# Ledger of designs, part 112: peptides against a protein of PDB entry 4Z5W

Target 1, 305 residues: chain A of PDB entry 4Z5W
Amino acid sequence: IPDVFLELNKLWYFSAQSNLFNGEMPRSLSNSRSISLLSLRNNTLSGQIYLNCSAMTNLTSLDLASNSFSGSIPSNLPNCLRLKTINFAKIKFIAQIPESFKNFQSLTSLSFSNSSIQNISSALEILQHCQNLKTLVLTLNFQKEELPSVPSLQFKNLKVLIIASCQLRGTVPQWLSNSPSLQLLDLSWNQLSGTIPPWLGSLNSLFYLDLSNNTFIGEIPHSLTSLQSLVSKENAVEEPSPDFPFFKKKNTNAGGLQYNQPSSFPPMIDLSYNSLNGSIWPEFGDLRQLHVLNLKNNNLSGNIP

## One batch from the design tools (peptide; made by RFdiffusion4, then SolubleMPNN)

Design b2_p18_7_s4 (from b2_p18_7, 10 letters changed)
Fold by OpenDDE base, seed 2:
Structure b2_p18_7_s4 (fold): chain B 305 residues (1-305), chain A 18 residues (1-18)
Amino acid sequence: as target 1 above (305 residues)
Amino acid sequence: MDIIAYNEANPGQGITTE
């Protein structure tokens, strides 16, 4: 990418995604006072990520996903006072979340999907201080770590939590009950154990639950049959979606389906590939908004309602 | 309620942004 952005003093949007750009991010771009949205996703950009947050006073969205960046996570990002959305997916940092992210009050949406992030305990302890954090994607990190169950963890404004495919140990953490606005939870493809907690059914906005491919035991909580978002069409307030898309693969060999916003996911309960027992509750029939109920590959018994 | 037991093969991966 040429280093010409100093001349583009009115540039507010720059999207150069899915090209063949290589080398470092232009220094003039890292110092742009006018830019609001920067997307360089799916290129071959390299070097260290540097943003002059004192200059980049209009930066609201940053997508650098699927690049060959190296080095540390930029600890100065919280100084970008308007920066709301960050996608750092598929950047191999091999790092912990910077302690400075405790001060990241502008942050609303963060993805480190497949970014070799380490220390989930520290990551969650830091990110809980992000008071405006609504979307957190941490899929394909924290390999074989333990999902912390510290009850003091609080994500009050969290709407979307995705921590899938981490081989995480532990249980469904009780601190998620402190997130009453949670709409989408994906904890699939872990080594989570214990029972599915009944308090999940108290998350009135929860329309998408994926607990598949874990080691959960016991009965399906009856409270899941009373998930309010799945009983009635609540007018999902069009909350500002993240500026980055979500992807879900249907098959290992298929390209991921793109979802431009969390609300584009079908209302779903996926508990498949666990060790759940007992009956399928007939009251699942009351979930009129539910599109997908996946209970396959469990130890369930009795009648199908 | 159409219990669409999607016989979708296990995707091997949760939701990502990549």
Scores: peptide ipSAE 0.412, ipTM 0.808, DockQ to the pose 0.308
Fold by OpenDDE base, seed 1:
Structure b2_p18_7_s4 (fold): chain B 305 residues (1-305), chain A 18 residues (1-18)
Amino acid sequence: as target 1 above (305 residues)
Amino acid sequence: MDIIAYNEANPGQGITTE
């Protein structure tokens, strides 16, 4: 990308996604006072990510996903006082979340999907201080770490939590009960064990639950048949979605489906590929808004209602 | 209730942003 952004003093939106850009991010772009939305997603950009937050006073959204950036996660990003959304998916940092992110009060949406992030305990301990954090995506990180169950962890405004495909050990963490606004939970493709906790059914906004491909045991908690968001339409809070799309592969050979917002996901309970036992509750029939109930590959018995 | 037992091959991953 040429270093010409000094002349573009009115540039508010720059999207150069899905091109063949290589090399480093130009210094003039890293110092742009006008830019609000920056997307360089799906290029071959390299070098260290550096943003002059003292200059980039209008930066609200940053998508650098699917690039060849190297080095550390920029610890100065919390100094970008208007920065709300960050997508660093598929950037191989091999790093921990910087301690400076405790001060990241503008942050609303963060993705490190497939970014070789380490130390989930530190990451969650840091990110809980982001009071405005609504969307957190940590899929394809952490190498068989333990999902912390520390009850003091608090994500008060969390709506979307995705920590899938990490091979995480542990149980469904009780600290999630402190997130009453949770709408989408994906903890699939881990090594989570124990029982599915009944308090999940108290998350009145939870319309998408994926606990598939874990080692959960025991019965399906009956409280899941009373998830209010799946009983009635009334709580479809249209909230501002993150500026980055979500992807879910249906098949290994198919391209991932793109979802532009969390509300575009079909209302779902996926408990497949566990060791759950007992019966399917007939009261799942009361979940009139539920599109997908996947209970495949469990130890369930009895009649299908 | 469409118990869509999607016999679809599990893609081996959850939701991503990539």
Scores: peptide ipSAE 0.414, ipTM 0.810, DockQ to the pose 0.312
Fold by OpenDDE base, seed 5:
Structure b2_p18_7_s4 (fold): chain B 305 residues (1-305), chain A 18 residues (1-18)
Amino acid sequence: as target 1 above (305 residues)
Amino acid sequence: MDIIAYNEANPGQGITTE
């Protein structure tokens, strides 16, 4: 990318995604006062990620996903006082979340999907201080770590939590009950154990629940048949979605389906590939907004309602 | 109620942003 952005004093949006750009980010781009949205997703950019936050006073969205950046996560990002959304997916950091992120009050959406992030306990302890954090994606990190169940953890404004495919141990953490605005939860493809907690049914905004491919035991909590968002169409206030897309693969060999916003996911309960027992509750028939109920590959018995 | 049991072959991965 050429170093010409100093002259582009009116450039508000720069998208150069899915190209063949290599080398480092140009210094003029890292010092741009005008840029609000920056996407360099799916290139071959390299070197250290550096942004001059004192210069980049209009930066609101940053997508650097799927690049060959090296080094540390830039600890100065909290100084970018308007920066709301960050996508650092598929950047091999091999790092922990910086302690400076405790001060990241502008942050609303963060993805480190498949970014070789380590220490989930530290990550969650840091990120709970981000009071405006609504979307957190940590899929394909923290391999074989334990999902912390510290009751003091609080994500008050969390709407989307995705921590899938980490081989995480532990149980469904009770601190999630402190997130009453949670709409989408994906904890699939882990090694989570114990019972599915009944308090999940108290999350009135929860329309998408994926607990598939774990080691859960016991009965399906009856409280899941009373998930308010799945009983009635609440006029969900269309809150601004993250500026980055979500992907769900249907098959290992299929291209991932792209979802531009969390609300584009079908209303779903997926409890498949566990060790759940007991009956299917007839009251699942009350979930009139539910599109997908997946209970396959469990130890369920009795009649299908 | 069409319980669309999506026989989604288990992709081995949850939701990502990549």
Scores: peptide ipSAE 0.406, ipTM 0.805, DockQ to the pose 0.305
Fold by OpenDDE base, seed 4:
Structure b2_p18_7_s4 (fold): chain B 305 residues (1-305), chain A 18 residues (1-18)
Amino acid sequence: as target 1 above (305 residues)
Amino acid sequence: MDIIAYNEANPGQGITTE
C-alpha cells in the first residue's frame, strides 16, 4: 500500500480488503486524522500493528483480520478514544490481551478469532472492564485452557459471546447469568462438562444457543422451552451490529457462510454431539420463533414430540 | 415443529470472523 494518505485529508472510509497487499501498513495511514473506517482484512500485510491514536482521532472501526502481522497486540489502542470495533481475527499474535484494555471504554465489538491468544482467565478479567463491550469473539484460541467460572466476572452489556473451538475445559460459567442482554452464545467445540444450567432459559434475549460438540451430561433444562426471544418476536432489540462479518461453516468442505449481522443467524438451539439424556420436552413446540433445534448425537430417549 | 435435522456434516468449528 503506498504511503500517500497524508494527502487524503478527507478520507473517511478506506476499504482494501481481499486484495494482495503485502508489506507493512503505511505510516501515513497509521497517522490519518480523517479516517473513521479502516478495513485491510484478507491481505498479506506484515510487521507490527501500530496506530498513532493521538493522530487517528476519527478512527471508529479497524479490521485487520487475515493478515501476516506479528508481535504483540497494540497496547495503545484504548487511546483511540472513538475506536469501537476491532477485528484481529487470524493474526498470529501468540500473546495475552494487554492490561491497558481495562481502560478501553469506546470498545463495543472485539474479535480475536483464531489469533493465538493465550490466557483466557486474564483475557476475561481484563475485558470485563470494557463497559460498552457488546460483541466478543474469541473462537480458536486458548487451546485446552479452563474456562473460568469466577462468579465476579461481569459483562453487563454483552450481547454476543463466541468462544468456540478452543478445547476449553470446565462448565458453563455462572458469570454469564450477569449478562441479561445476551442474544447469541456459541460455546461449541469445546470440552465443557457438567449439566446445562437452567438459568440459561432466563436469558430473555437469547435467540441463538450453540453448546454442540461438548461433553455435557444430564437432561435438557426445561427452562430452554421458555426462552422469551424464541416464544415471541417483541424482544428483538435491534442494536448496531459489529462492522465485521461472522462466518459459520455448514460443512467441512464448504466455504463458510457469511453473516453480516448477528441477527442474520437463524434462531437456534444446538445441543448436538453431547451426552445428554432424558426426553425431548414437548414444550419446545411453544418456541414459535425457533428455526433450528439440533439434538442429534446425544443419549436422549422417549417419544419425539 | 420443523425439526430441521440439517444433515449438515459437523463443520468442526463454531462461529468465526475470518
Scores: peptide ipSAE 0.419, ipTM 0.814, DockQ to the pose 0.310

Design b2_p18_8_s1 (from b2_p18_8, 9 letters changed)
Fold by OpenDDE base, seed 3:
Structure b2_p18_8_s1 (fold): chain B 305 residues (1-305), chain A 18 residues (1-18)
Amino acid sequence: as target 1 above (305 residues)
Amino acid sequence: SPPGFLTGEGLMKELVLS
C-alpha cells in the first residue's frame, strides 16, 4: 500500500480487504486525521500494529483481521476516543489483553477470534470495565484454561458473547446473570461441566443459545421453555450490529457460513453432544419463535413430546 | 460430527447468509 494518505485529508472510509497487500501499514494511514472506517482484512500485512491515536481522532472502526501482524496488542488503542469496533481475528499475538483496555469506554464490539490470546481471567476482569461493550468474540483462545465463575464480573450491556472452541474447563458462569440484555451466547466446543443453570431462562432477550459439545450433566432446566424472546416476537430489539461479520464453522479448519448481523441467526437452542439426562419438556412447544432445537447425542429418555 | 461453533474468523469464499 503506497504512503500517500497525507494528501487524502478528506478520506473518511478506506476499504482494501481481500487483496494481496503485503508489508507494513503505511505511516500516513496510521496518522490519518480524517479516516473513520479502516478495513484491511484478509491481506498479508506484517509488522507491529501501530496507530497514532492522537492524530486518528475520527477513527471509529478498525478491521485488521486475517493478516500477518505480530507483536503485542497495541496498548494505546483506548486513546482512540471514538474507536467503537475492533476486529483482530486470526492475528497471532501470543499475549494477554492490555490493562489499558479498562479505560476503553468507546469500545462497543471486540473480536480476538483465533488470536492466541492468553489468560481469560485477566481478559474478562479488564473488559468488564468497558461499559459500552455489547459484542465480545473470543473463540479459539485461552486453550485449556478455566472459565472464571467470579460473581463480581459484570457485563451489564453485553448482547453477544462468543467464547467457543477454547477447551475451557469450569461451569456456566453465574456472572452472566448480570447481563440481562444478552441476546446470543455461544460457549460450544469447550470442556464445561456441571448442570445447565436455571437462571439462563430468565435472560428475556436470549434468542440464540449454544452449549453444544461440552460435558454438561443433569436435566435440561425447565426455565428454558420460558425464554421470552422465543415465546413472542415483541422483544426483538434491533440493536446496531458490529462492523465485522460472524462465521459458523463446523471445525477449526473449515470455511464458515458468514452472518453479517446477529439478527441473521435463526432462533436456536443447541444442547447437543453433552451428557444431559431426563425428559424433553413438552413446554418447548410454547417457544413459537424457536427455529432450531438440537438435543442430539445426550442421555435423554422418555417420550418425545 | 459435533455441530458448528461461532467465530469472528472467515475466508474470502464463504457463503453469505443475510
Scores: peptide ipSAE 0.485, ipTM 0.815, DockQ to the pose 0.323
Fold by OpenDDE base, seed 2:
Structure b2_p18_8_s1 (fold): chain B 305 residues (1-305), chain A 18 residues (1-18)
Amino acid sequence: as target 1 above (305 residues)
Amino acid sequence: SPPGFLTGEGLMKELVLS
């Protein structure tokens, strides 16, 4: 990418996704005062990520995903006072979340999917301070770590939490009960154990639950048959979707199905590929908005209602 | 095979479900 962005003093949106751009991000781009949305996703850009947050006062969205960037996560990003959305998916940092992210009050959506992020405990302890954080995607990180269950963790405004395919140990963390606005939870493809907690059924906005491919035991909580979002069409005010898409992958090496917004997900409960026992509750028939109920490959018994 | 999981990254050629 040529270093000509100084001349582009009215540039608000720059999208150069899915091209063959290589080399470093232009310094003039890193200093752009006008740019609001920057997307360089799916190129071969390299070097260290640097943004002059004091210059980039209009930056609201940053998508650098699927590039060959190296080095540290830019610790100065919280100084970009209007920066709401960050997509750093597939950038291999081999790092922890910077402590400076405690101050990232503008942050609404963050993806570090498959970014070689380490220390989930530190990451969640830091990110809980981001009071405006609504979407958090941490899939394919934290390999074989333990999902912290510290009840003091609070993500009050969290709408979307995806921490899949991390081989995480532990249980469904009680601190998620402090996220009453949660709409989508994916903790699939981990090594989570214990029982599915009944308080999940108290998450009235939860329309998509994926706990599949874990080691959960016990009965399906009856409270899941009373998930309000699946009983009635709440006129969920379409909250602004993150500026980055989601992907449903069949495995770590497969291509995904792209979903542009959380509302594009079918209402779903997936508890498949666990060790759940007991019966299927007939009251799942009350979930009139439910599109997908996947209970396959468990130890369930009794009659199919 | 287990069902898929959600990620924030995909391949260049993905079926877009809108």
Scores: peptide ipSAE 0.488, ipTM 0.811, DockQ to the pose 0.324
Fold by OpenDDE base, seed 4:
Structure b2_p18_8_s1 (fold): chain B 305 residues (1-305), chain A 18 residues (1-18)
Amino acid sequence: as target 1 above (305 residues)
Amino acid sequence: SPPGFLTGEGLMKELVLS
């Protein structure tokens, strides 16, 4: 990418996704005063990620995903006072989330999917201080770590939480009950154990629940038959979607199905590939907005209602 | 096979539904 962005003093949006760009990010781009949305996803860019946040006063969205960047996560990003959305998916940092992210009050959406992020406890302890954080995607990190169950963790405004395919141990964490606006939860493809907690059915905005491919035991909580978002078509205020897409992958190495918005996900309960027992509740019939109920590959018994 | 999981990472050839 040429180092000409100093002359582009009116450049608000720069998207150069899915090209063959290599080398480092141009210094003039890292100092752009005009740019609001920067997307360089799916290139071969390398070197350290550095942004001059004192210059980049209009930066609202940053997508650097699927590049060959190296080194640490830029600790100065919280100084980009308008920066809301960050996509660092598939950048191999081999790092922890910087402590400076405690001060990241502008942050609304963050993805570190498959970024070799370590220490989930530290990550969640830091990110809980991001009061405006609504979307958090941490899939394919924290390999074989324990999902912290510390009740003091609080994500008050969290709407989308995806921590799939981490081989995480532990239970469904009670601190999620402190996120009453949660709309989408994916904890699939982990090694989570114990019972599915009944308080999940109290998350009135939860329309997408994926707990598939874990080691959950016991009965399906009857409270899941009363999820309000699946009973009634309440006008969930469509909050602004993150500027980065989501992907549903069948395998770590497979292509994904791209979803541009969380609202494009079908209303779903997926509890498949666990060790759940007991009956299928007939009251699942009350979930008139439910598109997908997946209970396959469990130890369920009785009649299908 | 287990159902798929959600991620923020894309591969070069993905089906776009929306």
Scores: peptide ipSAE 0.455, ipTM 0.827, DockQ to the pose 0.319
Fold by OpenDDE base, seed 1:
Structure b2_p18_8_s1 (fold): chain B 305 residues (1-305), chain A 18 residues (1-18)
Amino acid sequence: as target 1 above (305 residues)
Amino acid sequence: SPPGFLTGEGLMKELVLS
């Protein structure tokens, strides 16, 4: 990408996604005072990610996903006082989340999907301080770590949490009960164990639950038949979606189906590929908004209601 | 095979479900 952004003093939106751009990010771009939305996703850009946050005072959205950037996660990003959305998916950092992210009050949506992020305990401990954080995507990180169950963790405004395909150990963390606005939870493709906690049914905004491909045991919590978002349409709070898409992948090597908005996901409960036992509750019939109920490949018995 | 999982990564050639 040429270093010509100094002349583009009115540039508010720059999207150069899905090209063949290589080399480093131009210094003039990293110092742009005008740019609000920057997307360079799906290129071959390299080098260290550097943004002059003191210059980039209008930056609100940053999508650098699927590039060949190296080095550390930029610790100065919290100084970009208007930066709401960050997509760093598929950037191989091999790093922990910087401690400076405790101060990232502008942050609303963050993706580090498949970014070789390490230390989930530190990551969650840091990110809980992001008071405006609504969307957190951490899929394909933290390989074989333990999902922290520390009850003090608090994500008050969290709407979307995706931590899939990490081979995480542990249980469904109690601290998620402190996220009453949670709409979408994907903890699938881990090694999570124990029982599915009944307090999940108290998350009245939860319309998409994926706990599939874990090692959960015991009965399906009856409280899941009382998920209010799935009983009535009136509880569907359409919130502003993050400026980055989500993808449903069939496996780690497959292409995904792109979803532009979390609201575009079909209302779903997926508990498949666990070791759940007991019956299917007939009260699942009360979930009039439920599009997908997937209970396959468990140890369930009795009658199908 | 197990069902799919959600991620923030994807290839542009993927079907956009509108």
Scores: peptide ipSAE 0.448, ipTM 0.806, DockQ to the pose 0.326

Design b2_p18_8_s2 (from b2_p18_8, 9 letters changed)
Fold by OpenDDE base, seed 5:
Structure b2_p18_8_s2 (fold): chain B 305 residues (1-305), chain A 18 residues (1-18)
Amino acid sequence: as target 1 above (305 residues)
Amino acid sequence: SPPGYLEGSGLIKELTLS
């Protein structure tokens, strides 16, 4: 990428995604006063990520995902006072979340999916201080760590939490009950155990629940038949989506479905591939907004309602 | 890997379609 961005004093949006750009990010780009949205996703950019936050006063969205960047996560990003959205998916940092992210009050949406992030306990302890954090994606990190259950963890404004395919141990953490605005929860493809907690049914905005491919036992909580967002359409709070898409693969060989907004996900309860027992509650019929109920590959018994 | 592994890989914001 050429080092010409100092002359582009009116450049608000720069998208050069899915190209063959290599080398380091240009210094003039890292010092741009005009850029609000920067996307360099899916290139071969390398070196250390550096942004001059004192210069980049208009930066609101940063997508550097699927690049060959190395070194540390930039600890100065919280100084970018308007920066809301960060996508660092598939950048292999081999690092922990910086302590400075405790001060990241502008942050609304963060992805580190498949970025070799370590220490989930530290990550969650830091990120809980981001009071405006609504979307958090940490899939394919923290391999074989324990999901912390510390009740003091608080994500008050969290709407989307995705921590799948981490081989995480532990239980469904009670601190999630402190997130009453949660709309989408995906903890699938872990090694989570215990029972599914009844308080999940109190999350009135929860329309998408994926707990599939874990080791959950016991009965399906009857409270899941009372999920208010799945009973009535009126409670769908339309909020601004993050500037990055979501992807769901159905199969290893299937093309990924792109979802531009969390609201574009079908209303779903997936509890498949667990060790759940008991009956299927007839009251699942009250969930008039539910599109997908997946209970396959459990130890369920009785009549299909 | 079971065919569901990628269904379970959760919402990976970046599917590189390899």
Scores: peptide ipSAE 0.023, ipTM 0.637, DockQ to the pose 0.118; fails the geometry check
Fold by OpenDDE base, seed 3:
Structure b2_p18_8_s2 (fold): chain B 305 residues (1-305), chain A 18 residues (1-18)
Amino acid sequence: as target 1 above (305 residues)
Amino acid sequence: SPPGYLEGSGLIKELTLS
């Protein structure tokens, strides 16, 4: 990418994703006063991520996913006072979330999917201070760590939480009950244990629940048959989506399905590949908005309603 | 899958980490 952005004093949007760009990010781009949305996703850009937040006063969205960037997560990003959306998926940081992210009040959407992030306890303790955080994606990190269950953790405005494929140990954390606006929860492909907590059925906006491929035991909570978002259409809150797409992949070799918004996901309960027992509740028939109920590969018994 | 097809969401089913 040529270093010509200094003269582009009216450049509001720069999108150059899915090209063959290599080398470092141009210094003139890292100092752009006009740019609001920057997407360089799916290139071969390298070096450290550096943004001059004192110059980049209009920056609202940053997508650098699927690049060859290295080093630490830029600790100065909270100084980009208008920065709402960050996509750092598939950047190999081998790092912890910076402590400075406690002050990241503009942050609404964050993805570190497959970015070699470490220390989930520290990450959640830091990110809970981001009062405007609505979407958090942490899939393929924190390998074999324990999912913290500390009741003091609070994500009051959280709408989308995805922490899949981390081999996480522990239980479904009680602190999620402090997120009454949660719409999408994916904790699939971990080593989570214990029972599925009944309070999940009190999350009136929850339309997508994936707890598949864990070690959950006991009965399916009857309260899941009363999820209000799955009973009636009236609670479909069209909230602003992150500027990065969502991808649901069924097979490692297959293309994923792209979803541009969390609301584009089919309403789903997936509890497959656990050790759940007891009956399938007939009252799942009351979930008129439910598109997918997946209970396969459990120890369930009785009649299929 | 080509680079870019699993970006952002991390909604990954049936990934063996192998």
Scores: peptide ipSAE 0.031, ipTM 0.640, DockQ to the pose 0.118
Fold by OpenDDE base, seed 2:
Structure b2_p18_8_s2 (fold): chain B 305 residues (1-305), chain A 18 residues (1-18)
Amino acid sequence: as target 1 above (305 residues)
Amino acid sequence: SPPGYLEGSGLIKELTLS
């Protein structure tokens, strides 16, 4: 990318996604005062990510995902006072979340999916201080770490939490009960154990639950049959979607499906590939908004309702 | 890699509809 952005003093949106751009991010781009939306996703950009947050006063969205950037996560990003959305998916940092992110009050949506992030305990302890954080994706990180269950963790405004494919150990963390606005929870493809907690059924906005491919035991909590978002349509508040699309693979061999909004996900409960026992509750029939109920590959018994 | 997260594109949530 040429270093010409100093002259582009009216440039509000720059999208150069899915090109063949290589080399470092231009210095003039890192100092742009006008840019609000920056997306360089799916290129071959390299070097260290550097943004002059004192200059980039209009920056609201940053998508650098699927590039060959290296080095540390930029610790100065919290100084970008209007920066709401960050997509760093597929950037191989081999790093921890910077402590400076405790001060990241503008942050609403963060993805580090498959970014070689380490220390989930530190990451969650830091990110809980982001009072405006609504969307958090930490998939394909923290390999074989323990998901912290520290009751002091609080994500009050969290709407979307995805921490899948980490081989995480531990239980469904009780601190999630402090996220009453949670709409989408995905903890699939981990090594989570214990029982599925009944308090999950108290998350009145939860329309998508994926706990598949874990080691959960015991009965399915009856409280899941009373998930208010799956009983009635009335509470579908269209919340502002993150600037980043979600991707879902339908099958191991299928291409990824793009979901532009969390609301574009089908209402679902997936508890498949666990060690759950007991009966399927007939009251799952009360979940009139439920599109997908997946209970495959468990130890369930009794009648199919 | 477990089915369920295509690395490529931000907030990746793979639902395996089997």
Scores: peptide ipSAE 0.020, ipTM 0.611, DockQ to the pose 0.128
Fold by OpenDDE base, seed 4:
Structure b2_p18_8_s2 (fold): chain B 305 residues (1-305), chain A 18 residues (1-18)
Amino acid sequence: as target 1 above (305 residues)
Amino acid sequence: SPPGYLEGSGLIKELTLS
């Protein structure tokens, strides 16, 4: 990418996704005063990520995903006072989230999907201080770590939480009950154990629940049959629209189905591939907005209602 | 095979220009 952005003083949006750009990010781009939306996703850009936040005063969205960047996560990003959305998916940092992210008050949407992020406890302890954080994607990180269950963790405004395919141990963390606006939860493809907690049914905005491919035991909580978002449309909370797509992947190496908006996800309860027992509650029939109920590959018994 | 999981992949955003 040529270093010509100093002259582009009216450049508000720059998208150069899915090209063959290599080398480092141009210094003039990292100092752009005009740019609001920057996307360089799916290139072969390399080097350290550096943004001059004192210059980039209009930066609201940053998508650098699927590049060959290396080194640490830029600790100065919280100084980009308007920066709301960050997509760093598939950048292999091999790092922890910087402590400076405690001060990242502008942050609304963050993805580190498949970015070799380490220390989930530290990550969640830091990110809970991001008061405006609505979307958090941490899939394919924290390999074989334990999902922290510290009750003091609080994500008050969290709407989307995706921490799939981490081989995480532990239980469904009670601190999620402190996120009453949660709309989408994906904890699939982990090694989570214990029972599915009944308080999940109290998350009135939860329309997408994926707990599939874990080691959950016990009965399906009857409270899941009363999820208000799946009973009626009246409580349609404004859906988060992060500046990055989601992908539903069957395998790590497979192409994923792209979803551009969380609203494009079908209302779903997926509890498949666990060790759940007991009956299928007939009251699942009350979930008139539910598109997908997946209970396959469990130890369920009795009649199918 | 187990169902798929969600990944916030860096690959393809249609930027909805609001």
Scores: peptide ipSAE 0.302, ipTM 0.750, DockQ to the pose 0.558; fails the geometry check

